# Peptides against a protein of PDB entry 5KEZ, part 276

Target 1, 320 residues: chain A of PDB entry 5KEZ
Amino acid sequence: NVAIYNPFRPWWERYQPVSYKLCTRSGNEDEFRNMVTRCNNVGVRIYVDAVINHMCGNAVSAGTSSTCGSYFNPGSRDFPAVPYSGWDFNDGKCKTGSGDIENYNDATQVRDCRLTGLLDLALEKDYVRSKIAEYMNHLIDIGVAGFRLDASKHMWPGDIKAILDKLHNLNSNWFPAGSKPFIYQEVIDLGGEPIKSSDYFGNGRVTEFKYGAKLGTVIRKWNGEKMSYLKNWGEGWGFVPSDRALVFVDNHDNQRGHGAGGASILTFWDARLYKMAVGFMLAHPYGFTRVMSSYRWPRQFQNGNDVNDWVGPPNNNGVI

## One batch from the design tools (peptide; made by RFdiffusion4, then SolubleMPNN)

Design b2_p27_8_s4 (from b2_p27_8, 15 letters changed)
Fold by OpenDDE base, seed 4:
Structure b2_p27_8_s4 (fold): chain B 320 residues (1-320), chain A 27 residues (1-27)
Amino acid sequence: as target 1 above (320 residues)
Amino acid sequence: ADALKAAREKLIKRYEELNKKAGLVPP
């Protein structure tokens, strides 16, 4: 991914890929392979946060400022380490003046235009699908158990399906023969927009952002909400079917006061309430549960916003 | 760098709008 130095190596630089090489702030491919092996050997499975909707931001300077040193040129859509070129992006397909998503009520814009300047891959193309599948298959062959698909809302479900259909079975050294990768898709659906979580049920599980948001309101006792109202928690609250839901109290985005859920989201900063929420989530038989492991950072609020929301994990001069 | 920050801010604003629409505002 792009190495960003202003601010200094923010957490979100990971979501600006320039190649599918397994060289990041966390280590190289050999180290990753070693970690996966060690984890699998003790029954801990690895699920990769796969960024496949886009490459880095269109405004990033060309060069070799990347975690693996690969050259890239966003201006010309040149990512030779893949390789991608201008033919592999939706620049000509997006019809907005800016090239970015301007109206989230237009599903076509949401899928075909750039998410906040991130170069949008043409996932309709078999070439692009194959390159992504090759990346994911490499990970599968290493021994990962599945994937979180980042920014799935911004990809056509059919394109995702086409990629998934190219995936190998899981590595038989650790998984039963014929096992398929576990897929969960990040889709932010709080209602009010045309793209629905149900559009993606055919590909795997979907993140249910209503879960953490509503649970937060209840535990915070907002608007007269009571714990007793959780008696029909799950589908009874209008959430997606349990077998399609991946649920969580917070994620890396909304933990920082942003993302879906806003101020309702409980985090480790509110330790007592957070423990209540996580405990309830783990005890209640709805959805596939995900527990957050994060870190503290020096929060500084200005005009209601944390100016340090960019701060990444503890690191040694950028190396995690 | 400034462009990247601006992009991130746009994303944050989008989430704020979503939260407001969903009624996820503190009382």
Scores: peptide ipSAE 0.343, ipTM 0.864, DockQ to the pose 0.839
Fold by OpenDDE base, seed 2:
Order: structure tokens, then C-alpha cells, then sequence
Structure b2_p27_8_s4 (fold): chain B 320 residues (1-320), chain A 27 residues (1-27)
């Protein structure tokens, strides 16, 4: 991915890929392979956060300022390490003036235009699908158990399905023969917009962002809500079907107050309430549960916003 | 660098609006 130095190596640089090489701030491919092997050998499975909707931002300077040193040129849509070219992006398909998503009530823009300047891959093309599948299959062959698909609402469900249909079975060294990768898709659906979580049920589980948001309001006792109302927690609260839901109290985005859920989201900063929420989640039979493991950073609030929300995990001069 | 910051801020603003519409603001 792009190496960003202002601010200094933020967490979100990981979501600006320039190649599918397995060398990042966390280590190289050999180290990753070693970790996956060690984890699998003790029954711990690995799920990769796969960024396949887009490449890096269109305004990033061309060069070799990347975690693997690969050359890239956003201006010409040249990513030779893949390789991608101008034919592999939706620039001509997006009809907005800026090239970015301008109206989130237009599902076509949401899928075909750039998410905040991030170069949008033409996932309708078999070539693009195949390059992504090759990346994911490499990970599967290493021994990962599945994937979180980043920014899934910005991809057509059918394009996702086409990629998934190209995936290998899981590595038989650790998984039963014929096992399929576990897929969960990040779809932010709090209602009011045309793209729905249900559009993606055919591909795998989806993130239920209403879960953490609503649970936060209840535990915080907002608007007179009571814990007794949680008796029908799940589908009774308008959440997606349990067998399609991946649920969580917080994630990396909304933990910083600027994701789906906002101030309602409970985090480790409110330790007691957070423990209550996580405990409830683990005890209640709804959805597939995910527990957040995060880190403390030096928060500095200015005008209600943490100016240090970019801070990544503890690192040594940018190396995790 | 400035463009990257602007893009991030734009994303943050979107979520703020979404949360407001969903009624997920402190009482």
C-alpha cells in the first residue's frame, strides 16, 4: 500500500493498495506465512481484510513510496505490480463531475464512482476479477480461512460473486477437503439509503452495524431505553437474519467516533460499559460474533474531534 | 498529502451525516 508520512504512517494507509504483494508494515510474505502456519497449528484461523474495491487515492503522487517499494502512478492508473492500467478502472463509467461519489442515494454512483478519491476498480471485467481472485487464492493457499471484504457496498454483488466463484477450496493441510472460505462483507446499512445488506446475502455474511449502534444506545441509557428491551435482540430489532449477520460492538472506524454509530458506539475507553456490551453480545444467540482488539492512543480533542484519530497501532518508526 | 487529508475528512463527514439521520446522536 501507499506509505503515508503526513500524518506519519496512519492506520488508514493500509486501505490504499498499490499491489497485492504481501509486504506491509506488519512484515513480509514469509513472516505472514509463518504466522498463519503457527496459528493454524493451534486451531486459530486467520481472516484477511481484503481491499478489492479500489486502489490508492487518485491524488497520490506517483513513485515508489509504498510498503513493498512497488512503483505506481495514480494519475495514469498505472499499477504495474498487479498489473492494472487505465482500462481496469471505472473512470469512464462514473458520470459525476468530480469522479467521486456525490450522491449516496444513487446506487450506481456508490458502486461505479470513487470512494473519496480512491481509484475504483472495474470489477465487471474478468481480468480484474481474476487478478483479485489470484490474490485471494494465494492467501487461501497459504492457509487463511476466509476474508472480510472491505467496502462491499461499493461493489456490485454480482461482481463479488464472480470473484468468489474463482476461489480455491481451503488448504487441506488444516481444513477438511472441500472447505470453502468464510466470507463476511462490510456493508454499512443503517437504513435510509438504497443499498441494502440483503443485496449481499448471497455472497456470505454481512456486517450488522445496527448492532453496536443500538446496543450502545441501550447500555448508555439514551432516550429512556432499557436493557429489558433486549429480550428480542436480533431480528426483533430489525437486524438482518442471524445466519447472515456478523456482529460487533465496535470496529476500527467507529471506535474513533467517525464511523457508523457515532457517539453511541461503546469502546474500551468506557471500559465498564464496554465489558457489559461485549459480555451481552457473547451471551446472546444472535449472529457471528467478532471481538475487537485495539490499542490506546493519545487522543486530542479539538472542537469535538480527535485530531489523532489517524494514529495506528504501536510501532517502531512506522514498522509494526 | 493535503488531498489525502481532505479525502479522509470527507469520509468522516459522510458518517456524521449518516449517524445524524439515523438518530444516533447524544440526547
Amino acid sequence: as target 1 above (320 residues)
Amino acid sequence: ADALKAAREKLIKRYEELNKKAGLVPP
Scores: peptide ipSAE 0.364, ipTM 0.872, DockQ to the pose 0.772
Fold by OpenDDE base, seed 3:
Structure b2_p27_8_s4 (fold): chain B 320 residues (1-320), chain A 27 residues (1-27)
Amino acid sequence: as target 1 above (320 residues)
Amino acid sequence: ADALKAAREKLIKRYEELNKKAGLVPP
C-alpha cells in the first residue's frame, strides 16, 4: 500500500493498495506465512481484510513510496506490480462530474464511481477478477481461513461472486478437504439507501451495522430505550438473518466516532458501557460475533472532532 | 499528503450524513 507520511503512517494507509504483495508495515511475506502457520498449528485461524474494490487515491503522487517499494502512478492508473493499467478502472463507466460517488441514492454511482477518490477497479473484467483471485488464492495457499471483503457495497454482488467462484479450497494441511473460505462482506446498510445487505447474501455473511448502532442507543438509554426492548433482539429488530450476520459492537472506523453508527457506537473509551454491550453480544445467540481488539491513542478533540483519529497502532517509526 | 487527508475527511462526512439519516444522533 501507499506509505503515507502526513499524517505519519496513519492506520488507513492500509486501505490504499498499490499491489497485492504481502509486504507491509506489519512485515514481509515470510513473516506473514510464519505467523499463519503458528496460528493454525494451535487452532487460531486467520481472516484477511481484502481490499479489492479499489487501488489507492487518485491524487496520490506517483513514485515508489509504498510499503513494498513498488512503483505506481495513480494519475495514469499505472500499477505495474499487479499489473493494472487505465483499462482496468471504471473511469469511463462513472458518469459523475467528479468521478467520485456524489449520490448514494444512485446504486450505479455507488458501485461504478470512486469512493472518495479511491481508484475504482473494473471488476466486470475477467482480467481484474483473475488478478484479485490470484491474490486471494495465494493467501488461501498460505493457510488463511477466509476473508473480510472491504467496501463490498461498492462492488456488484455478481462481480464478487465471480471472484469467489475462482477461489481454491482451503489448505488441507490445516482444514478438511474441500473446505471453503469463510467470507464476510462489509456492507453498510442502515436503511434508506438502495443498496441492501440482502443483495450480498449469496456471497457469504454481511456486516450488520444496525447491531452496534442500535445496541449503543439502548445501552446509552437514548430516546427512552430500555434493555427490556432487547427481548426480541436480532431479526425482531429488523436485522438480517442470523446465519447471514456478522455482528460487532464497534470496528476500526466507528470506534473513532465517524463510522456507521456515529456517537451511538460504544467503544473501549466508555469502558463500563462497552463491557455491557460486548457481554450482551457474546451471550446472545444472534449472528457471528466479532470482538474488537484495539489500542489507546492520544485523542485530541477540536470542535468536537478528534484530530488524532488517524493514529495507528503502537509502532517503531512506522513499523509494527 | 493533503489530498489523502482530504479524502479521509470526505469519507468521515459521508458517515456522518448516513448516521443522521438513520437517526443515530445523540438526543
Scores: peptide ipSAE 0.434, ipTM 0.901, DockQ to the pose 0.792
Fold by OpenDDE base, seed 5:
Structure b2_p27_8_s4 (fold): chain B 320 residues (1-320), chain A 27 residues (1-27)
Amino acid sequence: as target 1 above (320 residues)
Amino acid sequence: ADALKAAREKLIKRYEELNKKAGLVPP
């Protein structure tokens, strides 16, 4: 991914890929392989956050300022380490003036235009699908158990399916023969917009962002809400079917106050309430649960916004 | 650097709008 130095190595640089090489701030491919093996050998499975909707931002300077030293040129859409070129992006397909998503009520823009400048991959192309599948298959062969698909609402479900159809079975050294990778898709559906979580049920589980948001409002006692109202928690609250839901109290985005759920989201900053929420989530049968493990950072609020929301995990001069 | 900051700000605004639309603001 792009190595960003202003601000200094923010967490979100990981979501600006320039290659599918397994060399980042966290380590190299050999170290990753070693970790996966050690984890699998003791029954801990690895699921990779796969950023496959886009490459880095269009305004990033060309060069070799990346975690693996790979050259890239966003201006010309040149990512030779893949390789991608201008033919592999949706620039000509997006019809907005800026090239970015401008209207989230237009499903075509949401899927064919750039998410805040992030170069949008032409996932309808078999070439692009194959390059992504190769990346994911390499991980599968290493021994990962599945994937979180980042920014799934910005991809056509059919394109995702086409990629998934190219995936290998899981590594038989650790998984039963014929096992398929576990897929959960990040889809932000809080209602009121055309793209629905149900559009993606055919590909795997989806994130249910209503879960953490609504649970937060209840535990915070917003609008007089009570814990007793949770008697029909799950589908009774309009959430997706339990067998399609990946549920969580918070994630890395909304933990910083400006993600889906906003101020309703409970985090470790409110320790007591957060423990209540996590305890409830783990006790309740609805959905597949994900528990957050995060870190503290030096929050600094200016005009209601944390100016340090970019701060990544504890590191030594950028190295984790 | 300025472009990246602007992009992040745009994302934040997007989520704020989404949350407001969903009624997920403090009372």
Scores: peptide ipSAE 0.473, ipTM 0.907, DockQ to the pose 0.821

## One batch from the design tools (peptide; made by RFdiffusion4, then SolubleMPNN)

Design b2_p28_1_s1 (from b2_p28_1, 19 letters changed)
Fold by OpenDDE base, seed 1:
Structure b2_p28_1_s1 (fold): chain B 320 residues (1-320), chain A 28 residues (1-28)
Amino acid sequence: as target 1 above (320 residues)
Amino acid sequence: SLKDLFPDYPESYIKYLEMQQALRKKHA
């Protein structure tokens, strides 16, 4: 991915890929392979956060400022490490003046235009699908158990399906023969938008963001809500079917809110309430649960906003 | 504004969406 130095190596640089090489601040491919092997040998499975909707930002300077040193040129859409060219992006398909998503109530823009300047891959092309599948299959061959598909809301479900249809069975060294990768898709659907979580049920599970939002409200006793209302927690609250739900109290994005809008979301900063929420989540049978493991950073609030919300995970290697 | 796009959304949800967008904008 792009190496960003201002601010200094933020967490979000990981979501600006310039190649599919396994060489980041988290380690190199050998180290990753070693970790996957060690984990699988003791029954711990690995699921990869796969960024396949886009490459890096269109405004990033061309060069070799990347974690693997690969050259890239956002201006010309040149990513030779893949390789991708100008033919592999949705520049001509997006009809907005800026090339970015301008109307979030327009499903076509949400899927065909750039997410905040991130170069949008033409996932309708078999070539692009194949390159992504090759990346994911390499990970499958290493021994991962599945994937979180980042920014799934910004991809057409059919394109995702086409990619998934190209995936290998899981590595038989650790998984039963014929096992399929576990897929969950990041889709923020709190209602009222044209894109629905149900659009993606055919591809795998979907992140249920209503879960953390509503649970936070209940635990905080906001709006007169009571724990007794959780009697029909799950589908009874309008959530997606349990077998399609990936549930969580917080994630890395909504953890970095200042309380405005994300105020209901519980995080480790509110330790007591957070423990209550996580405990409830683990005890309740609804959905597939994900527990957050995060880190502290030096929060600095200015005008109600944490100016240090960019701070990445602890890293002492300083080389990558 | 998001409120204009989604007039039926509660204020808390609008703020949530704005936060999500702001976080993603920082990626660029």
Scores: peptide ipSAE 0.018, ipTM 0.474, DockQ to the pose 0.057; fails the geometry check
Fold by OpenDDE base, seed 4:
Structure b2_p28_1_s1 (fold): chain B 320 residues (1-320), chain A 28 residues (1-28)
Amino acid sequence: as target 1 above (320 residues)
Amino acid sequence: SLKDLFPDYPESYIKYLEMQQALRKKHA
């Protein structure tokens, strides 16, 4: 991915890929392979946060400022390490003046235009699908158990399906023969927009962002909410079917006040309430649970916003 | 109001929450 130095190596640089090389702040491919092997050997499975909707930001300077030193040129849409070219992006398909998503009530914009400047891959192209599949298959062959698909809301479900149809079975060294990768898709559906979580049920599980938001409200006792109201928690609260839901109290985005999560979202900063929420989540049978493992950073609030929300995990000069 | 509690949420979501709250109160 792009190596960002201003601010210094933020967490979100990980979501600006320039190649599919397994060479990042977390380590190189050999180290990753070693980790996956060691984890699998003790029954710990690895799921990769796969960024396949886009490449890096359109405004990033061309060059070799990347975690693996790969050259890239956002201006010309040149990513030779893949390789991608100008033919592999939705520049011509997006009809907005800026090239970015301008109206989230327009499903076509949401999927065909750039997410906050991130170069939008033309996932309708078999070439692009194949390159992504190659990346994911390489990970599968290494021994990962599945994937979180980042920004799934911004990809057409059919394109995702086409990619998933190209995926190998899981590595038989650790998984039963014929096992398929576990897929969960990040889809932010809080209502009011045309894209629905149900659009993606056919590809795998989806994130249920209503879960953390509403649970936070209840635990905080906001607006008269009571724990007793949780007696029909799950589908009774308007959530997606349990067998399609991935649930969580917080994630890296809404922990920082971004995305689908306002002040109701509970985090480790409110330790007591957070433990209550996580405890409830783990005890309740609804959905597939995900527990956040985060870190403290030097928060600095200005006008209600943390100006240090970019701070990544503890690192040694950018290396974790 | 819910809008006060969730100022960054879209109006449609606020309405959704209000509806859900009403339903829960009706069944409690």
Scores: peptide ipSAE 0.012, ipTM 0.375, DockQ to the pose 0.044
Fold by OpenDDE base, seed 3:
Structure b2_p28_1_s1 (fold): chain B 320 residues (1-320), chain A 28 residues (1-28)
Amino acid sequence: as target 1 above (320 residues)
Amino acid sequence: SLKDLFPDYPESYIKYLEMQQALRKKHA
């Protein structure tokens, strides 16, 4: 991914890829392979956060300022380490003046335009699908158990399916023969927008963001909410079917908002309430559960926003 | 405003979305 130095190596630089090489601030491919092996050998499975919707920002300077040293040129859409070229992006499909998503009520813009300047990959192309599949298959062959698909809301479900159909079975050294990778898709659907979580059910599980949001309001006793109202928690609250839901109290994005997190979202900053929420989530049968493990940073709020929400994990000069 | 675009959203959801948008803007 791009190495960002202003601010100094933020967490979100990881979501600006310039190659699919497995060398980042966390380590190189050999170290990753070693970790996956050691984890699998004791029954701990690895799921990779796969950034496949886009490459880096369109405004990033060309050069070799990347975690693997690979050259890239966002201006010309040149990513030779993949390789991608100008033919592999949706620049011609997006009809907005800026090239970015301007109207989230327009599903076509949400899928075909750039997410805040991030170069949008043409996932309709078999070549692009194959390059992504090769990346994911390499990880599968290393021994990962599945994937979180980042920014799935911004990809056409059919394109995702086409990629998934190219995936290998899991590594038989650790998984039963014929095992398929576990897939969950990040889709932010709180209602009111044309793109629905149900659009993605055919590809795997989806993130249920209503879960953390609503649970936060209940535990915080906002709007007169009470714990007793959780008697029909799950589908009874309008959430997606349990067998399609990945549930969580917070994630890396929404823990960086106002107060102890974004709006109603509970985070480790409010330890007591957070433990209540996580405990409830783990005790309740609804959905596939995910527990957040994060870190503290020096929060500084200005006009209700944490100006240090960019701060990455503890590191040594940018290296974890 | 987001509230204008999504009038049926609770205030907490609007605040959450605003935060998400702000974060994404910093990502680029």
Scores: peptide ipSAE 0.019, ipTM 0.476, DockQ to the pose 0.056; fails the geometry check
Fold by OpenDDE base, seed 2:
Structure b2_p28_1_s1 (fold): chain B 320 residues (1-320), chain A 28 residues (1-28)
Amino acid sequence: as target 1 above (320 residues)
Amino acid sequence: SLKDLFPDYPESYIKYLEMQQALRKKHA
């Protein structure tokens, strides 16, 4: 991915890929392989946050400022380490004046235009699908158990399916023969937009962002909410079917106050309430649960916003 | 504003994008 130095190595640089090489601020491919092996050997499975919707921002300067040193040129859509070229992006398909998503009520824009300037891959192309599949298959062959698909809302479900159909079975050294990768898709669906979580059920599980948002409201006792109202928690609250849901109290985005769920989201900053929420989640049978492991950072609020919301995990000069 | 268009992303990221856009315009 791109290496960002202003601010200094923010967490979100990870979501701006310039290649599919497994060399990042967390380590190199050999170290990753070693970690996966050690984890699998003790029954801990690895799921990769796969960024396959896009490459880096269109405004990032060309050069070799990347975690693996690979050259890239966003301006010309040149990513030779893949390789991708201008033919592999949706520049001509997006119909907005800016090239960015301008209206989230237009599903076509949401999927064909750039997410916050991030160069949008043409996932309808078999070439692009194959390059992504090769990346994911490499990970599968290393021994990962599955994937979180980042920004799934911004990809056509059919394109995702086409990629998934190219995937290998899981590594038989650790998984039963014929096992398929576990897939969960990040789709932010709080209602009110045309793209629905149900559009993606065919590909795997979907993140249920209403879960943390509503649970936070209840535990905070906002708007007269009561714990007794959780009697029909799950589908009764309008959530997706349990067998399609990946649930969580918080994630890295909404810990910073601007993600889906807003201020209702409970985090480790509210320790007691957070433990209550996590405990409830783990005790309740609804959905597949995900527990957050995070870190403290020096928050500095200005006009209600944390100016340090970019801060990544503890690191040694940018290396985790 | 970009923030209005992309409410799910941190403000710092949006500001970064705005900065990069400005820099690109400056060098263009």
Scores: peptide ipSAE 0.021, ipTM 0.454, DockQ to the pose 0.055

